# Peptides against a protein of PDB entry 5FRP: the designs that were tried, part 181

Target 1, 225 residues: chain A of PDB entry 5FRP
Amino acid sequence: VEWTESIPQIIATREDISKELNQALAKTFIDSDPRVRRTSVMIFNKVPVTEIWKNITNKAIYTSLLHLAREKHKEVRELCINTMAKFYSNSLNEIERTYQNKEIWEIIDTIPSTLYNLYYINDLNINEQVDSVIFEYLLPFEPDNDKRVHRLLTVLSHFDKKAFTSFFAFNARQIKISFAISKYIDFSKFLNNQESMSSSQGPIVMNKYNQTLQWLASGLSDSTK

## One batch from the design tools (peptide; made by RFdiffusion4, then SolubleMPNN)

Design b2_p28_4_s4 (from b2_p28_4, 13 letters changed)
Fold by OpenDDE base, seed 1:
Structure b2_p28_4_s4 (fold): chain B 225 residues (1-225), chain A 28 residues (1-28)
Amino acid sequence: as target 1 above (225 residues)
Amino acid sequence: KELEELLEKARKSAAGLTGKELKKKEEE
């Protein structure tokens, strides 16, 4: 654990991590102690994406990261799902595709499929988390139509058959969630404005707000569980 | 045991590289 915690500092200070360090890190991702695995995943959160790509060259590490999405330990799994989605998004935005990093990109490009395949577990908490990371990292709101379409095509281009099936099945739900969130934000802004609350529209907006909250709450896992 | 040895080796290697790089930066 202590060694793994030192890795972010090492990566930040060194241009080239030795092959030996990569091999050691690969082992920490499959360590029997969940704390070690957790710390390993946190490396991808704490270190800038450009430094990760530069210093972590062992493809086994990336493969192991993806496998942790189905980790038995809940906390590690949840952390991994968020981490891999964020890492995917950051990589698309900041990392150029070259011949040298082709093998790593082949793994990273499977992250969307990996995430969509989690829907087949049929767990409400996992579904909620996958929905969240899709909206936040995989298919974020983009006002530019060309960029939005390009991102969508990029995400879909590496889908396996199961991922496509999941995508189509849950797409309608995702759209509804997106609209609900937007409405929630609008209502929240309205409610925070005292002048708007004193208007004749106040009670109507409050009713709609409550309905939206109820709908959102029904689809979200109980945070207390 | 093998992991610990690898970790220690990696740590030593990292420390050595950091030391060399720091020395190079100090000498430049």
Scores: peptide ipSAE 0.029, ipTM 0.500, DockQ to the pose 0.010; fails the geometry check
Fold by OpenDDE base, seed 4:
Structure b2_p28_4_s4 (fold): chain B 225 residues (1-225), chain A 28 residues (1-28)
Amino acid sequence: as target 1 above (225 residues)
Amino acid sequence: KELEELLEKARKSAAGLTGKELKKKEEE
């Protein structure tokens, strides 16, 4: 653990991480101790993306990072999911595609697919996290239409069949959620209007409001779990 | 040799960083 914790500093100070270091790091990602794995993932959080790409050249490390998204240890998994999503976004923004880094990009380009495939686990906590990282890192809000479309196409271009299926399902769900939220707002406005509540439509709207709330609540993970 | 020294320095530095400090830097 202590050794792995030192790696970010080494990477930050040295432009050339030895082949040996890469090999050692690759081992830490698959270590039996979740603390070691956690620390390994943290390297990607602590070290600038440009330095990671420069110094971590062993493709096995990247593959292992992606694999940790499905590991059993909750904390490590959650960290990994956030880390890989952020790393993907940062890479798209800051790393040029060259012949030299092509092999690494081939792995990194699978991150969106890897994340969307997590929906098949059918875990509410995982789903919520994946939703979060998609909005934050994979498909962030972008006011520029061209950039938004370009990002979307980039994300989709490397999807496997399962990821596409998840993507469509996710989008469908988001549409439903958006609609529900919109209705919630409308209902709230309606309920705040006393004149409207006294109308014949009052009880109907209230019932629909309650149903909407229940539906929304059912989709949210219990923060206490 | 230089890499080993750097690794050793990094190890020493990391040993001084308590797990708590690592978490704080992640939140910043």
Scores: peptide ipSAE 0.022, ipTM 0.482, DockQ to the pose 0.014; fails the geometry check
Fold by OpenDDE base, seed 2:
Structure b2_p28_4_s4 (fold): chain B 225 residues (1-225), chain A 28 residues (1-28)
Amino acid sequence: as target 1 above (225 residues)
Amino acid sequence: KELEELLEKARKSAAGLTGKELKKKEEE
């Protein structure tokens, strides 16, 4: 009987501890010291996604994580961008949508928009990073068509207008790059064929090849800035 | 366990408390 009576107190204590921990963590995300903020973000990288969802229940923590994507401190910002993208992907793969976690999902579902909105900052470094995390985490290569479409629809379903605009711009750019690369390959094959090189079309193809290379080089240079 | 350790570290950082002080508060 005494043991049974102690259980509620233990549970209450654990809940209280959990609440206190969440409150403390919420404070660390907005700490003035970048190292503290960095450490806070690293929790999302080091802890399995399932454990994060289970133990981090304060919405303010997730909101604060998203805000760090626009932080002035470069290292923290970069870490945050990678972390939130990865966390989003892992959440989609491993976390079910329930009534209990609905409020957290409402925040997490804004991660794609948050990331795509970073393009409006017009910072080349940020743009490159966003490109990278989109490719790696948000819209990764998926051989299964149904899964790929489902992921795409999930990502797009929570876009704001600005995110859609950025998305279309990004895709347009990728299509152009892909097309250019394809042409480059074709031209390279053509140029490697001696019979084709000796043809009347040889100089024309060579010119187009050079133009393609120049365009690719310029595009890559913009991505490295 | 890893999460708890990380949370504890974060708590310590936020509170400016040393590990010893946090342990004391948890034991109280």
Scores: peptide ipSAE 0.122, ipTM 0.595, DockQ to the pose 0.013; fails the geometry check
Fold by OpenDDE base, seed 5:
Structure b2_p28_4_s4 (fold): chain B 225 residues (1-225), chain A 28 residues (1-28)
Amino acid sequence: as target 1 above (225 residues)
Amino acid sequence: KELEELLEKARKSAAGLTGKELKKKEEE
């Protein structure tokens, strides 16, 4: 009987502790020190997704996480982009949608849009990172067609107009890159053939090759920046 | 410290420890 009477108090205490923790964590995400912000983001990487959803109930924390995708501090931003993408994927895989977590899901469901909107910054490094996390976490390789389609629909279902635009642009770019690579290979084969090089088409092919290379190079981040 | 505790709890939970086992360890 005494044990039963203590349970409500323990639960209440835990809730209070949880609330305090959430409040404290919310502050760390907006701390002026990038190291503190980094540490805050790392929680989402180090703690299992199920535990995050269970223990982090303050909406402001998730909102702040998403905001860090546009962080001025490069290291924090890059970490955040990877973290939020991974967290999104893990959440889709492991967290059920319930009435209780609906409000958090409303925020999490905006992660794809948040990421795709980063393309509008027009930064090559950011673009490359966004490309990477899309392929790795948002739209990963899935051999099961039904699962793949379901994931795609889930991602798209919460897109804003800008995200849709970016999505189509991205796909178009990827297709173009694929074709460019294919052409590059063909051109390389042609150029390696001396007979073909000596032909009247040689200079034309060379020009096309150079144009292709320039286009490819323009889409790649400068590793020296 | 609180964050570390949360992380530790999460790690323990991920390792398959039951809520009961986690409580026992917190009491130790």
Scores: peptide ipSAE 0.032, ipTM 0.497, DockQ to the pose 0.012; fails the geometry check

Design b2_p28_5_s2 (from b2_p28_5, 24 letters changed)
Fold by OpenDDE base, seed 4:
Structure b2_p28_5_s2 (fold): chain B 225 residues (1-225), chain A 28 residues (1-28)
Amino acid sequence: as target 1 above (225 residues)
Amino acid sequence: KKEELEKLKKLLDLLEQGRNNRNLIKSL
């Protein structure tokens, strides 16, 4: 009987400890030291998604994570963007939507919009990273058509107006890139043919080839920066 | 519903093209 009476207190104590831990963790995401912020973000990478959802119940932590995507510190920002996208994907795959986790899901469901809105910063490095995480985590390759459709609909269902606009721009850019790559391939084939290179068209195609390469390169961040 | 499905298919195709493009660029 005494043991049974102690169980509620133990549960309450654990909840209190969990709350304190969550409060402490929330503070680390807004710490002035970027190393502390980085370490905090890494928790989402090191701890299984199921354990994160179970133990991190303070919504402020998730909100703070999303905010770090616009962090001035490059390393923290880049880590955050990757972490956020991966966490979103893992959550969709492994976490069920329940009444208890509804408030957290409301935040997590904004990750796609948050990512697509980063394009408005107009930073080449950010753009490249966002492109990468979209294809890797947000809209990953899926051979099953039904799953692909479902994933896309899930991503789009929580878009704000700006995210939709950004999404369309993203798709339009992919078309342009595809066209440029196709041209690059065609020009490369032409230039690899000795007879073609010796023709009157040789110099013209070479110029077009160079222009195409320059265009493709201009869309890529300088890896040396 | 049919029109929406066709639009969705087009979007999916574009996404796959984008994925392929990225893979090609990386191989370049």
Scores: peptide ipSAE 0.202, ipTM 0.743, DockQ to the pose 0.523
Fold by OpenDDE base, seed 1:
Structure b2_p28_5_s2 (fold): chain B 225 residues (1-225), chain A 28 residues (1-28)
Amino acid sequence: as target 1 above (225 residues)
Amino acid sequence: KKEELEKLKKLLDLLEQGRNNRNLIKSL
């Protein structure tokens, strides 16, 4: 654990990380101790993206990072999902595509598909996290329409068939959520009016309100778990 | 080309709706 914690400083100070160091780092991603795996993922958060691309040249490290998105250990998995999404976004913004880094880009370009494929696990916590990182890192808010289009096309260009299906389902779900929220607001306004509550429609609207609320809540992870 | 552009615009609109939904849920 201690030597892994020193790696960010080494990467920041040395221009060339040896092949041996890359091999050693690759092993930490598959270590039996979750603390070691966690520390390894944190390297991608602590070191600037440009330095990561410069110094981490072993493909196995990037591949192993992506595999941790399906990690059994919850904390490591959650950290990995956030880390890889952020790393993808930073790479798109700061790293040029060259002949030398082509093989690494081939791996990094699969991050969107990797994330969208996590929806098939059908875990509410994972779903919520993936929703979050999509809006924060994969498809961030961009006021320039041309840039938004370009980013979307970039994300979609490397989708596998399953990722496309998941993407469409994601969009359809957003529409349903929007509609439910609108209904919730309308019902809330109705119930806040005393005259409306005293009407024959009062109990009916209350029931619909509760159903809508339950539906919305069912899509959210239990914050207590 | 026009049809593809319209499809893309629709997708972008859906994404913005999703972003708004998320913001609303957080305020709840």
Scores: peptide ipSAE 0.209, ipTM 0.747, DockQ to the pose 0.515
Fold by OpenDDE base, seed 2:
Structure b2_p28_5_s2 (fold): chain B 225 residues (1-225), chain A 28 residues (1-28)
Amino acid sequence: as target 1 above (225 residues)
Amino acid sequence: KKEELEKLKKLLDLLEQGRNNRNLIKSL
């Protein structure tokens, strides 16, 4: 654990990480101790993306990072999902595609598919996290239309079949959520009107309001879990 | 090309709708 914690500093201070160090680092991602795995993931958060690409040349490290998205240890998994999404975004923004880094890009380009495939686990916490990282890192807000288009095409261009299916389901869910929110707002406005609340429709709308809230809540992970 | 562009625009609109949904949910 201690030597793994020193790796970010080593990467920041040394221009070239030795092959041996890369091999040693690769082993930490598959260590039986979740603390070691966590520390390994944190390297990608602590070290600038440009330095990671420069110094981490062992493909197994990137592959192992992606595998941790399905980690049994919840904290490591959650950290990994956020880390890989952010790393993907930073890489797209800051790293040029060259012949030398092509093999690493082939792995990094699978991050969107890896994330969308997590929806098949059917875990509410994972689903919420994936939703979050999609809007924050994978498909972030971009005022430039051409950049938005290019980013979307980049994300979609490396989807596997399952990821495409998941993407369509994701979009369909967003439509349903939007509709539910719209109804929630309408019901709320109705119920906030004293005359409407006192009408014969008051109890009916209240029931629909509660059902809508329940539906919306059911799609959200319990923050207490 | 025009049809593909329109599909892409629709996807972008859906994405923005989703972003708005998340913002609304967070405000709730």
Scores: peptide ipSAE 0.207, ipTM 0.747, DockQ to the pose 0.516
Fold by OpenDDE base, seed 5:
Structure b2_p28_5_s2 (fold): chain B 225 residues (1-225), chain A 28 residues (1-28)
Amino acid sequence: as target 1 above (225 residues)
Amino acid sequence: KKEELEKLKKLLDLLEQGRNNRNLIKSL
């Protein structure tokens, strides 16, 4: 009987410790030192998603994570973008929606909009990274058509107006890229044929090839910056 | 519902094309 009475106190103490830890962690996300902020973001990469949801109950931490996607410090921002996208995907796969975690899910469900809204910054490096995380984590390859449909609908269901606009622009860009790649391949095949190169069309195709290549390259971030 | 499903299928196909594009760009 005495042991049973001590269990609620232990649970209460554990909750208090958890609360204090959560409060301390929340402060690290807004620390002036980018190394501290980086370390805080890395928690979401190092700890299993199930443990994160269990132990991190302060919604301010999740909100702060999302805000770091627009941080000035490049390394922290890039890490944050990858981390939040991966965390979103893992959460969808592993975390059940319950009444208790509803408030956290309301924040996590905004990650797709947060990512698509980064395109409005008009930074090539950011754009490339967002493209990458969309295909890797947000809308990953899924051979099951029903699962693919369900995932897409889940992502779209929480879009704001700006995210929808960005989404359509993203899709339009993919079409253009596909077309350019197709042309690049065709031009390359033509140029690799000696008879074709000696024809009157040879110089014309060479010019188009160079233009296509330049266009494709211009859409890629400079790896040296 | 059928028209919406077809639109969704087209969108999914576009996304897969985008995925392929990224793979091709990386190989370039």
Scores: peptide ipSAE 0.208, ipTM 0.746, DockQ to the pose 0.529

Design b2_p28_5_s3 (from b2_p28_5, 20 letters changed)
Fold by OpenDDE base, seed 5:
Structure b2_p28_5_s3 (fold): chain B 225 residues (1-225), chain A 28 residues (1-28)
Amino acid sequence: as target 1 above (225 residues)
Amino acid sequence: EEELKKKLKELLDKLREGNENLKFIKSL
């Protein structure tokens, strides 16, 4: 009988502890020290998604995570972009939508828009990273057509207008890249043929080859920077 | 800052413990 009376107090204490921890964690995401912010982001990488959803209930933490995608500190920003994309994917795969977690899902469902909106910064490094996380986490290769379509619809269902615009621009760019690569291959084959290179078309193809390379290179960030 | 780091560490430890418990339960 005495043990039963202690259960409510234990539950209350756990809730209080959880609340305090969430409040403390929320502060770490907005800490002035980038190392503290980095460590906070790493929680989402190191802890299983199910445990994150269970223990992190403060909305401010999730919103703060998303805001770090525009962080001035490069390392923190890059980590955040990867982390939030991965967390989104893991959440879709492992977390059921319930009435209790609806408010958190409302935030998490904005991750795709948040990521696609980063293209408007017009930074090549950011663009490359966003491209990467889209292919790895948001819209990964899925051989099952139904699953692929479902994922796509899920991602698109919460897009704002800007995200849609970025999405279409991204797809158009990918098509152009593919076409440019195909041209590069064709031109390379032509130029590797001595007879073709010595033809009247040789200089013309060489020029097109160089233009194609320049275009492809212009879309790549300087790996040295 | 140090207090926040401590609390963060405690949170991480708690979350890790939870994960290990879940792994154990699934292995059963």
Scores: peptide ipSAE 0.059, ipTM 0.579, DockQ to the pose 0.014
Fold by OpenDDE base, seed 2:
Structure b2_p28_5_s3 (fold): chain B 225 residues (1-225), chain A 28 residues (1-28)
Amino acid sequence: as target 1 above (225 residues)
Amino acid sequence: EEELKKKLKELLDKLREGNENLKFIKSL
């Protein structure tokens, strides 16, 4: 009986601790030091998604996480993009939509739009990273057709106009890349055949091969920059 | 900088401790 009476006080103390923690975390996400912001983002990588949703209830933390996708500090930005994409995917897989978490879901549901809008920055490194997280976390390979369609519809359901435009451009680019890779393979096979290389078509195919290679390379970020 | 990292680590540790405490309370 005495222990039951202490439970409300413990819960209240926990709520207070949780509130203080949320307030402190909210400040760290907007700290002027990039190292502090980086460490704050890492919380989402170190703590299970279910525990994040239970303990981080301050909306400002989630909105700040999304804003860091446009961070000037490269390392923080890159970490944030990967983190928010992974967090979105894990949330879709593990977190149920309830009345209590509705307001947080309203923010999390904007992650796909936030990511696709990064294409408008027109930075090759950002574009490559966004491409990567789309395939890894937003629209991963799913053999189940119903799950795949459901995920796609979920991702698209909260797109703004700019995100839709980027989505279509992305898909068109992927088709072009796939076609270019197929052509690259065909040209490579042709050029590896001595008889074909010695033919009148040899120089023509070599030129097309080089053009295809240059086009493919132009879409890749320089790992040294 | 080191002080802020320390504070963040402490916050993470508190978060973990809080979750463990909840699990313990629910098991009782």
Scores: peptide ipSAE 0.044, ipTM 0.579, DockQ to the pose 0.012; fails the geometry check
Fold by OpenDDE base, seed 3:
Structure b2_p28_5_s3 (fold): chain B 225 residues (1-225), chain A 28 residues (1-28)
Amino acid sequence: as target 1 above (225 residues)
Amino acid sequence: EEELKKKLKELLDKLREGNENLKFIKSL
């Protein structure tokens, strides 16, 4: 009997501890030291998604995570972008939508919009990173057509107008890139053939090859910056 | 800053403990 009477107190204590921890964690995301913010973001990488959803119940933490996508500190920003994209994907795969977690899902469902809106910053490094996380986490290759469509619809379901516009622009750009790559391959094959290179078309194809390379290169970020 | 780091560590430790506890509960 005495043991049963202690259970509510233990549960209450755990809830209180959890609340305090969540409050403390929320503060670390807005800390002035980028190292503290980085460490906070890393929690989302080190802890399984199921445990994060269970233990991190303060919505302000998730909101703060999303805000760090526009962080001035490059390392923190880059980490955040990767982290939030991965977290989104993992959440979709592993977390059931319930009444209890609805408020958190409302925030998490904005991650795709948050990421696509980063294209409007017009930073090549950011653009490249966003491209990468889209293919890796948001819209990964899925051979099952139904699953692929479902994922796409899920991603788009919470888009704002700007995100939609960015999405279409992204797709258009990817088509252009794919076309350019295809042409690059064709030109490369042509130029690797000695007979073709010695033909009247040789110089013309070489010029087109160079133009294609230049165009492709212009879209790449300078890794040294 | 040090206090925040300490609290973060405590949180991580609790999260780990929680995970172990969940594993234990699932094993029952």
Scores: peptide ipSAE 0.059, ipTM 0.584, DockQ to the pose 0.013; fails the geometry check
Fold by OpenDDE base, seed 4:
Structure b2_p28_5_s3 (fold): chain B 225 residues (1-225), chain A 28 residues (1-28)
Amino acid sequence: as target 1 above (225 residues)
Amino acid sequence: EEELKKKLKELLDKLREGNENLKFIKSL
């Protein structure tokens, strides 16, 4: 009988501990030391998504995570971008939408918009990273057409106007890149054929090949910067 | 609605193809 009376107190204590932990964690995300911020972001990578949703209930933590996508510290920013994209994908796959977690979902559902808005920074390194996480986590390949469309609609459903604009620009760019790569391959095959190179078309194709390479290279970040 | 789904599917297929091609180029 006495142990049953202690259960509510234990539960209450655990709730209090959880609250304190959440408050402490929220502070670490805004710490002046980038190492502390980095470590805080890593929690989202180390802890299973289901446990994060269960134990991290302070909205400020999630909002702070999203804010770090624009962090000046490169390492923290890059980690954050990857982390939030992955967390978004994992959440969509593993977390049910309930009344209790609605407020957190309202934040998480803004991750796609947050990521697409990073294109407006006009930083090539950021752009490349965003490109990568879109394909890896936001809009991964899905062979099932219905699932693929559903994921796309989910991602788009919470876009702001700027994110939509970025989305269309991104897609247009990817189509162009795909086309350019296809041409690069075709030209490469042609140029690797000695008979073709000796033909009247040889110099013409070589020129087109070089133009294609130049165009492709212009879209790449300078690895030296 | 069905037409929109078709268009979206086509777009996604194109994006996938683009990504695969990019991976191929990077491997080169």
Scores: peptide ipSAE 0.000, ipTM 0.257, DockQ to the pose 0.507; fails the geometry check

